Peptides against a protein of PDB entry 6FRK. Designs and how they scored, part 37

Target 1, 411 residues: chain A of PDB entry 6FRK
Amino acid sequence: NEEVLNAMLKEVCTALLEADVNIKLVKQLRENVKSAIDLEEMASGLNKRKMIQHAVFKELVKLVDPGVKAWTPTKGKQNVIMFVGLQGSGKTTTCSKLAYYYQRKGWKTCLICADTFRAGAFDQLKQNATKARIPFYGSYTEMDPVIIASEGVEKFKNENFEIIIVDTSGRHKQEDSLFEEMLQVANAIQPDNIVYVMDASIGQACEAQAKAFKDKVDVASVIVTKLDGHAKGGGALSAVAATKSPIIFIGTGEHIDDFEPFKTQPFISKLLGMGDIEGLIDKVNELKLDDNEALIEKLKHGQFTLRDMYEQFQNIMKMGPFSQILGMIPGFGTDFMSKGNEQESMARLKKLMTIMDSMNDQELDSTDGAKVFSKQPGRIQRVARGSGVSTRDVQELLTQYTKFAQMVKKM

## One batch from the design tools (peptide; aimed at target 1 F332 D335)

Design b2_p16_1_s3 (made by RFdiffusion4, then SolubleMPNN; from b2_p16_1, 7 letters changed)
Fold by OpenDDE base, seed 1:
Structure b2_p16_1_s3 (fold): chain B 411 residues (1-411), chain A 16 residues (1-16)
Amino acid sequence: as target 1 above (411 residues)
Amino acid sequence: ETSEEKLLKLLKKMEE
């Protein structure tokens, strides 16, 4: 039993390291999981795999929770939010995404460019702000970021702005001069929140970078960027561990709308390849697709058929940015996101739909579609022949469906 | 050393 536990924990640790989870955190998680698993309960014939998965899930949730309540802006007050982070972290883009998020929620929001180091920084911010119709401040001639930040904050305070976002200079390296500049800006404007922006794609370097910022600047919030179809997300755990600060938002793509509030449970579910049904529902609701109300009601009632999955694939194919939506579907996240461009993801969906086109109404409309196929293996062979695929491809589809349907039943 | 080889070595060290 201990050998089986150790073998399964090894596979989990491998998967977490492949997901860019920091090695120290993976070691700590392994120890915590071993301590949380009752070996006597494992001996009683309980599904050892489910028990380990549940223990891993719980420990990952704890790693993302710093035990500190996230800062939230106060309505009717002037909230100054300072952004810090390395160049290339997506900081400037994230400032615009956060400003747009609050503007869409009915907050009087503005942007300040206090990046004097990059010649094109103000033009980039101005372009993004203008496209989103967000008021902005900056200078082409002032070289002191403290002056720009102070003047911009004063201006927007006098104009009764509620959300005042200050973008700072980013550098390619952790330099003391960058941290001194950030401290001077922070001291001048007295921000209500300091947001560290971290690129998730840097993998194992996330811990060292996040720690370097926290050791120099009073980081109170984290935003993780580049959580697109190729990002493994494990760097987020490293950011929380190093900063002891909550993740408040995640950036999921290049578009200004590719930005969402951080949710611990959905994020960990996605990281483990379990999917994010809540995030999928939220995304579907944001798209105001009339045809999806019936699906949402079925999901709320714990009902999910192969036909419902087919209809969901049709909807995904209509929505465009397939990689993000596929990553929210249970059982599709890890295998679909790791290898392909948008076209490859679409081709995979079309293949799955072609398999389902060879199913009959009894198979499609069954509340337990996988059981219909398991009771009569000849159905798998029929569907495989009808769709021009292997019996293995049909079994993989049914396995994905079963994972999804089990998650829907737990909602 | 590829990132994959580094990961495999790290995994092996976690088994010890």
Scores: peptide ipSAE 0.008, ipTM 0.379, DockQ to the pose 0.009
OpenDDE base, seeds 2, 3, 4, 5: peptide ipSAE 0.000, 0.000, 0.000, 0.021; ipTM 0.250, 0.293, 0.321, 0.576; seeds 2, 4, 5 fail the geometry check

Design b2_p16_1_s4 (made by RFdiffusion4, then SolubleMPNN; from b2_p16_1, 8 letters changed)
Fold by OpenDDE base, seed 3:
Structure b2_p16_1_s4 (fold): chain B 411 residues (1-411), chain A 16 residues (1-16)
Amino acid sequence: as target 1 above (411 residues)
Amino acid sequence: ESSEEKLLKLLKKLAA
């Protein structure tokens, strides 16, 4: 029994290391899981695999919980949020994402560019802010980030902004000059929250990087970026362990909407390859797809049309990058959709939709669309000509539709 | 099976 436990724990530890979980945290997890599992209960014929999975899940949840309540902005107050992090961490993009998130929630939000080190930093921030219709401040002439940050914070405080986000300079390396500059800015503007932005793709370097920032500035929150299915997310555990600060948001892609509040349970479920069913449901519900209720009712009755399939493809396309949606589905490993496969999958969906755009209402609204086409093969040729595709491409679409319609009838 | 579970199963199949 102990040998079987040790073998299963070795497999779990290997999988966690492959998920970029820090070696020290994996060792600690192994010891904690081994101590939490009653070997006598394992002997009694309980599902050993399920017990180990539950113990691992519980210990991972503890590793991502710093035991500190996340800072939240106060409505009707001026909340100054300072961003810190390395160059290339996605810090500047994340400032815009956070600003846009709060703006969409009805907060009076603004952005300050206090990055004087990077050429074009202010132009980049200005471009992002303008696209999102977010008020911004910065300078083309002032070189002191303390002056820019102080003037910008004062300006937006006087204009009664509720969320004041300050983007600071990043460096390629952990440099003492960067930390001194960050400390000077923090002392001048007295931020209500300091957010460390970390790239999840740096793997085993996450702990050392996060610790270096926490040792120099009072990091109170973490945002993890590049969780777009390529980063396995194990670095997030290292960031929490090193900063002793909660993850408040995650960046899931390059779009301004590829940003979500951090949820512990879905994140750990995804890390273990269990999928994020809850996050998928929440994202589907946030889309306020008025047609979802009508679809759910049709699905309850075992009805599924080509139009219903078209609407679902539109919904999938609106949910964001297809790789993220697939990465939320249990058993679809993130590895199935390389960046090339996402664009290819989106192009495939768009091609299928273009074929359906050449169908008529009788074809689209039939509860057995494939039978409509099988009874009158001339319809396939019409649709193929109308959409500029082969008759084979239309037949492949109808074959996919038939598989889905059969699955809906079995539900 | 909840309506949400059915939708998720469908989305899984559409995404596959």
Scores: peptide ipSAE 0.005, ipTM 0.361, DockQ to the pose 0.029
OpenDDE base, seeds 1, 2, 4, 5: peptide ipSAE 0.000, 0.000, 0.000, 0.000; ipTM 0.362, 0.343, 0.324, 0.330

Design b2_p16_2 (made by RFdiffusion4)
Pose (drawn by RFdiffusion4):
Structure b2_p16_2 (pose): chain A 374 residues (1-38, 47-273, 303-411), chain P 16 residues (1-16)
Amino acid sequence: NEEVLNAMLKEVCTALLEADVNIKLVKQLRENVKSAIDNKRKMIQHAVFKELVKLVDPGVKAWTPTKGKQNVIMFVGLQGSGKTTTCSKLAYYYQRKGWKTCLICADTFRAGAFDQLKQNATKARIPFYGSYTEMDPVIIASEGVEKFKNENFEIIIVDTSGRHKQEDSLFEEMLQVANAIQPDNIVYVMDASIGQACEAQAKAFKDKVDVASVIVTKLDGHAKGGGALSAVAATKSPIIFIGTGEHIDDFEPFKTQPFISKLLGQFTLRDMYEQFQNIMKMGPFSQILGMIPGFGTDFMSKGNEQESMARLKKLMTIMDSMNDQELDSTDGAKVFSKQPGRIQRVARGSGVSTRDVQELLTQYTKFAQMVKKM
Amino acid sequence: EAAIELFERIIEAAEA
């Protein structure tokens, strides 16, 4: 049985290593689902599913904008990850939700970058800012957020150039662009086909600049996006959106369950009964209930107080014979009144008859009356 | 009857 756990466990470790999941997290997840584990494919895959939900959970809720206030969003990520494409996908998302959204092109390096964000904004009917001539992104971002602030826009999305960590020049310039405009949220956009080099770059981005949200693009293809587990652990940020194509409407919020599945592949007879059950539990205590001075009108009249301390076990064989629908019903007496066929099965395996209940049903009706009167 | 009289007594003892 120790060999059936390991053959089925190394087959999921290969399923995650092929889904570009970091080898550090596969080896760690393997011995986490081995230590926490101490119709067969369901008792195993349910334990694997709960261990994955433990990893995709960063514990941090997403940054959401406030209507009536200026929200500056700054995009960061590697070269070619889809920042300019996801910039228009997000401005179009909020603009359709009713936000005064605008775009700013703070890329002064990439050829045809302002022309790219201009044509994406021209198409989606979204205001845009940038420059063919301005070579300083700190100047384009500062003079754009200033312009759209004096025009009272609520979502101001600043696009930046692609950068990698070994370029300290572009990582300083990213930190200065973030210090000039002071963004309310910084989004780390990552390609879904990224391999093992993802945790190092995503961590260096978190160190130089404060990354609070992660977007995974190019998920409409064969890439399952296992590199996102390494960006969530590195940036400490949840995934808010995913990209699912080249168009502006190929964009939707991140849901954890479908991504993990792809990455993996009035008084009743019942109340009359519980009040009785507690009066029998407090039943050997009936002599305490005759203690009160001037109250002892009677005690154990006609000896029938002894069987009121014996009927509740026989009535329990009826509850033992009851399932969770009859037991958890608001009116435990209405489930059997409509279907007196349930009065025969309760009588079979519990040894009580269907006759005994007629005297009980009268005793029930009188008890149900004096509680609605209570 | 006896179980009803016992329940009434509990109510009266809770009021006293």

Design b2_p16_2_s1 (made by RFdiffusion4, then SolubleMPNN; from b2_p16_2, 10 letters changed)
Fold by OpenDDE base, seed 5:
Structure b2_p16_2_s1 (fold): chain B 411 residues (1-411), chain A 16 residues (1-16)
Amino acid sequence: as target 1 above (411 residues)
Amino acid sequence: DGLLELFKKLLEAAKL
């Protein structure tokens, strides 16, 4: 029993290290799990694998919980949120995502660019803010970030903004001058919350970087970015451990909507490769798929049409980025879609839908759509001309449909 | 379970 436990813990520890979890945290987790598992209870015939998985899950949940309640903005007050983080962490993009999140929730939100170090920082923020219709402040001439931050905060306070987000300079190197500048800005504007933005892709460097920020400024919240990539998010555990601050949001892509409130349980489930079935169910329910019952009923009868496939493609497109959806499905690793492959996958779905838009109701609603096209090859040529594609592209779609319809008949 | 498998295969078909 102890050998089996040690073997399974070795596999879990390896997977956590491959997920960029800090070696010290993995060692501590291994010891905590060993102490939490009674070997006598394991002898009672319970599924040893499920017990170990549950113990590991429980200890990971504790590691991501700093025991500190996340700061939340107060409605009808002026809430100043200062962003800090390294250059390339996604800080500026995350400022815009957070501003847009609160704006969509009915908050009066604005953005301040106090990054005087990076050429074009203000133009980038202005571009993002303008696209999202978010009010912004910054200067092309003022070089002191303290002046810009103070003037911008005062302006937006006087205009009764509720969420005032201040973006600061980010550097690649821990320079004392940068930390002094951040402290001067923080002292001048007196933020209600300081948000550290961390890139999940920096792996084992997460702890040291997060600690360096916490030791210089009073970081109260963490946002983890680039969780759409190959980064399994193990660096997030290191950030929480180093900052003793809660993760409040995660960035899950490059789009302004690729931003969600942090949920502990789904995140740990994803980290373990268990997927996020709950979040997938929530996303499916948010789509108001009234047709899901009708689809389930058709599937129970072994019926699946080209229209049913089209409706499922529409539903998939409404769920957001494919990388996020795949990452919620158990056994689909984050590695399954590289960043470049998401736009290509969306373009492919749109192409398949455009082919189906050129089909008639008899073709779409047939329980044997492939047979309808095989009996009358002129239909393939009509659909190909109507959608501006090759006859081969239509045949490939019908081949895919046939594979799905055969699967549904075996369910 | 069946819907999730169908959904997985639809996503695989979008990738392939």
Scores: peptide ipSAE 0.029, ipTM 0.673, DockQ to the pose 0.029
OpenDDE base, seeds 1, 2, 3, 4: peptide ipSAE 0.029, 0.026, 0.024, 0.021; ipTM 0.677, 0.656, 0.604, 0.474; seed 3 fails the geometry check

Design b2_p16_2_s2 (made by RFdiffusion4, then SolubleMPNN; from b2_p16_2, 9 letters changed)
Fold by OpenDDE base, seed 2:
Structure b2_p16_2_s2 (fold): chain B 411 residues (1-411), chain A 16 residues (1-16)
Amino acid sequence: as target 1 above (411 residues)
Amino acid sequence: DGLLKLFEKIVEALKA
C-alpha cells in the first residue's frame, strides 16, 4: 500500500512540476499529503486515487491561502493602488484591466503612468485608458516617477476619484535601482495597496522573483497574468508562498475583459486538470442572460429551437475567447487553447449564425426545425442561397441542431 | 464534437 501511494504521489508530483509548481512546495506538499493520508483508511477499499486527489487538492488550497484577508477598496474613499512587477509581466495591461473592472462596477476609477523608463509607456497607457474611457494622468516631459505619481495622485484625490491606480516602471531583471524607485514612489504616494504582478509563464523563477519584490516593498496583493498559455499557473502557488499575500485577480488573455477575480477552488481544479466548472457557471451568469430563465424553462420542457441555439451561440461569443471557455471544460486538451483554434471556432460559430440569419421565424421557432427542413427540402436551398453557403453546410447545421435537441430532450 | 461537448457543459452550467 505504501508503494502504491508513493507511485501515485510521484505521478502527482511530476504533474505539479510540469504545471510550474516550485520543487520545494511540491516536496512539502508530498510530505503533507503523506501525513494526511491514513494508510488504514486506504486499506478499506476506498478509491485510493480519489483519496490522494482529495488530499492533494486540500493541500494545494492551503498553499494558495496565505491566511491573510485580501485588501478591498472602500466605497466613497480614495483608494491608491500601486502596481509593481518586472517588465513583460503584463503589469501595464493589468492596471488597465483592473481600472476597467472597477469602472464597470460603478467606481470612479483613474490611471497614472509613473513609468518614465520605458519609451512609449505613457502612450500605451493613454491608448488603453482612452479605449476603455478611463481618466488617466502622465507626462511626456517629467522623468521623475515620484513627481508624476505624486501629482497624479493629488489631482485625482482633488477630483474625488475612488480608485487611483499607479503603474510604475518595470525592469528586465531584479535591479536595486528599480526597488529604490519603487520605494520612493511608495513613500511619496502612500498607497493603500501594493499589487505585485507576476507572469505565470516564467515557471520555476516565480518564487525567487516574488520573494525579491516582497523583501524590498510591502506587497499586499498578487495578480497572476498569462494564464491563457501553456502555463498551468503553478507559479501562483510560489508567489503566494513567497509574498504571503493573496492572489486577488488573474489575467487570462490580452483583452481588457480577460480579467477575473481569483477563486481558489476553480484555480486548483484547473491546475489539476479537473477543469473550472464553477468559473464556467460564473462566466455564464455574468452574462446578464435575463434570457437564461426563458431558456432554462424551455430546456426543462425539453424544447430546443434553432432560435434557442442561435441565442446560445451569441452567448458563447459574448463569453469572450472560446479557448478560455474550452480550457474551463474538463477533458479539453491544451491544444484547444491555441489562438488558431479559437479564431477557427469563432469563425465556425459566426458561419452557423449567418446560416440561421437566412432562416424564417417558422424555421427558427419550430421545436423540430430539422423536420421542417426535411418535409420541404426547398427550404435548405433557400437558406443556402441566402447565406452564401452550400446545401451541405445547412444540412450539417441541422444535424448539429438535431444532436443538441436530442440531448436537451434527454436532460 | 468539441462544440457539442462545449454546449452540453454550458447547458449543464446554465441548469446548475
Scores: peptide ipSAE 0.025, ipTM 0.416, DockQ to the pose 0.122
OpenDDE base, seeds 1, 3, 4, 5: peptide ipSAE 0.018, 0.018, 0.019, 0.024; ipTM 0.450, 0.445, 0.463, 0.470; seed 3 fails the geometry check

Design b2_p16_2_s3 (made by RFdiffusion4, then SolubleMPNN; from b2_p16_2, 11 letters changed)
Fold by OpenDDE base, seed 1:
Structure b2_p16_2_s3 (fold): chain B 411 residues (1-411), chain A 16 residues (1-16)
Amino acid sequence: as target 1 above (411 residues)
Amino acid sequence: DGLLDLFKKVLEALKA
């Protein structure tokens, strides 16, 4: 039994290391899991794999919980949020995403660019802010980030802003001059929250980076970026362990809406390759698909039309980037989340919808749409001409519809 | 096949 446990723990440890979990945390987790597993319960014929997976899941949940309550902004108050992080971490983009998140929730939100080191930092922030209709402050002439941050915070306090986000300079390396500048800015503006932004794609370097920031600046929150890429997110555990600060949000893509509140259970489930069923349900519920009950009722009766399929493709397109949806579904591998496959998948859905836009109501609303086309092949030619596609493309759509309708009848 | 599997999993999540 101990040999089997050690072999399974070795596989789990290998998978966690391949997920960019720090080697020190993996060792601690292995010891904690070994101590939490009762070997007597393993002898009773319980699925040893499920038991180890559950123990690993519980210990990973503890590693991502710093035991500190996340800071939240107070409604009707002026909340100053300072961003810190290395160059290329996605800090500036994340400032815009957080500002847009709070603006959509009905907060009076603004952005301050206190990055005087990077050429074009203010132009980039201004472009992002203008596109999102977020008020912004910065300077083309002032080189002291303390002056810019102080003036910007004072301006937006006087204008009764509720969320005041300050973006600071990033550096390529952990330079003492960067931390001194960050401390001077923090002392001048007295932020209510300091957010450390970390790139998940830096792998094993996450711990050393996060520790260097925490040792110099009073980091109170973490945001993890680039979780849509090849990064499996294991570096997030290293950031929490080093900063002793909660992850508050995650960045899941390049778009301004590719940003979500951090949820512990879904994140650990995804890290273990279990998928994020809860996050998928929440995302589907957030879409307020008014017709979900009517659809579920039709599906219970085994009824599925081409119109029902069209509406589901519209709903999938409304869920945002296809990579995010796929990455929430258990057993869709990382290869489906490649940026190239997302655009191709969305283009394929749009092509299928364009073919269906050339169908008539009798074809769309038939409970046996494939049979309507099989009885009258001239319909396939009409739809092909109307949508500018081949008759083969229409036949492929009908073949997919038939597979869906057969699946629905078995559900 | 990927779209079919996605659709199945979305439908399963909607029924849950």
Scores: peptide ipSAE 0.021, ipTM 0.478, DockQ to the pose 0.160
OpenDDE base, seeds 2, 3, 4, 5: peptide ipSAE 0.016, 0.017, 0.017, 0.017; ipTM 0.425, 0.433, 0.441, 0.446; seed 3 fails the geometry check

Design b2_p16_2_s4 (made by RFdiffusion4, then SolubleMPNN; from b2_p16_2, 12 letters changed)
Fold by OpenDDE base, seed 1:
Structure b2_p16_2_s4 (fold): chain B 411 residues (1-411), chain A 16 residues (1-16)
Amino acid sequence: as target 1 above (411 residues)
Amino acid sequence: DGLLDLFKKLEEAKKL
């Protein structure tokens, strides 16, 4: 039993390293999982896999939870939020996304550009802010970021803004001059929250970068960016471990709407490839589609049909950043998105819908659609012929449906 | 592919 456990833990450790989880955290997780597993329960014929999965999930949840409550802005107060992070982390774009998020929630929000080092930083912020109709401040002539930040914060405090976001200079390296500049800005404006922005795509370098910022600046919150790409999100665990600060939001694309509140359970589920059913439900609820209540009620009852999947695909095709919603659906993981643009992902969904258009009502409305096809293999051949696809394409669809339906039954 | 494929391989290996 210990040899079988050690073999399974070796495979889990390999998969976590391939997900950009830091080697020190993977080692700690292995030790914690080994200590949390009752070997006597494993001997009693319990599902060894289910127990290891649950232990791994529980320990990953603990690694993303710093045990510190996230800072939240106070309504009717002036909340100063300072952004820090390396150049290319997506910091400036994330400032605009956070400003837009609060503006859409009815907060009086503004942006300050205190990046005097990067040519065109103010023009980029101004372009993003103007497009989103967010008030902004900055200078083309002032070179001291402390002066710009102080004047901008004072201006927007006097105008009774509730959310005042300050974007600072980034550098390509951890330079002492950058940290001194950040400390001078922080001392001048006295921020209510300091947000570290981290790029998830840097993999194993996440820990060293996050630590370098935390050792110099009082980081209280983390935002992780570039979770739409090949980044599997394991760098987020490194950020929490190094900063001891909660992840508050994630950036999931290039658009201003490609931004969501961080949720621990959905994120770990997605990292494990289990999909994000809760985030899908929340995203579906945010879109106020009339058919959402009926779907959510079916999901709560553990019912999911091929018709319900078809209706979800129709809704997803009507929804904007399609790549994000697909990445939330169980079985449409990174491999479905990693090889194609948004148009190729839509073409793949349209192909799946065309396969389902060749199904009958008995097949579509069955609470166990996969079992209907498994009992009568001639149905697969009929559907394949009707939709002009291979029997393999129909089997792949049924495999994806089965994965989703099994997750819905566990809710 | 990640951890889900790992978990599936662990399920298939339990059926063999």
Scores: peptide ipSAE 0.016, ipTM 0.319, DockQ to the pose 0.017
OpenDDE base, seeds 2, 3, 4, 5: peptide ipSAE 0.008, 0.005, 0.008, 0.010; ipTM 0.352, 0.318, 0.355, 0.334; seeds 2, 5 fail the geometry check

Design b2_p16_3 (made by RFdiffusion4)
Pose (drawn by RFdiffusion4):
Structure b2_p16_3 (pose): chain A 374 residues (1-38, 47-273, 303-411), chain P 16 residues (1-16)
Amino acid sequence: NEEVLNAMLKEVCTALLEADVNIKLVKQLRENVKSAIDNKRKMIQHAVFKELVKLVDPGVKAWTPTKGKQNVIMFVGLQGSGKTTTCSKLAYYYQRKGWKTCLICADTFRAGAFDQLKQNATKARIPFYGSYTEMDPVIIASEGVEKFKNENFEIIIVDTSGRHKQEDSLFEEMLQVANAIQPDNIVYVMDASIGQACEAQAKAFKDKVDVASVIVTKLDGHAKGGGALSAVAATKSPIIFIGTGEHIDDFEPFKTQPFISKLLGQFTLRDMYEQFQNIMKMGPFSQILGMIPGFGTDFMSKGNEQESMARLKKLMTIMDSMNDQELDSTDGAKVFSKQPGRIQRVARGSGVSTRDVQELLTQYTKFAQMVKKM
Amino acid sequence: EELEEHHELLLELAEE
């Protein structure tokens, strides 16, 4: 049985290593689902599913904008990850939700970058800012957020150039662009086909600049996006959106369950009964109930007080005979009145007859009356 | 008061 756990466990470790999941997290997840584990494919895959939900959970809720206030969003990520494409996908998303959204092109390096964001904004009917001539992105971002602030826009999305960590020149310039415009949220856009080099770059982005949200693009293809577990752990940020194509409307919010599945592949007879059950639990205590001075009208009249401390076990073979629908019903007496066929199975395996209940049903009706009167 | 109520319920069940 120890060999059936390991053959089926190394087959999921290969399933995650092929889904570009970091080898550090696969080796760690393997011995986490091995230590926490101490119709067969369900008792195993349910334990694997709960261990994955433990990893995709960063514990941090997403940054959401406030209507009637200026929200500046700054995009960061590697070269070619889809920042300019996801910039228009997000401005189009909120503009359709009713936000005064606008775009700013703070890329002064990439050829045809302003022309790219201009044509994406021209198509989606979204205001845009940038420059062919301005070579300083700190100047384009500052003079753009200033313009769209004096025009009272609520979503101001600043696009930046692609950068990698070994370029300290572009990492300083990213930090200065973030210090000039002071964004309310910084989004780390990552390609879904990224391999093992993802945790190092995503970590260096978190160190130089405060990353609070992660977007995974190019998920409409064969890439399952396992590199996102290493960006969530590095940036400490949840995934808010995913990209699912080249168009502007190929964009939707991140849901954890489908991504993990792809990455993996009035008084009733019942109340009359419980009140009785507590009066029998407090039944050997009936002599305490006759204690009150001047209240002892009677005690154990006709000896019937002894069988009121004996009927509740026989009535419990009826509850033992009941399932969770009759037991958890608001009116435990209405489930059997409509279907007196349930009065015969309660009588079979519990040894009580269907006759005994007629005297109980009268005793029930009288008890149900005096509680609605209570 | 709660003890009076439980005693009265027991009397009513004894009568029946």

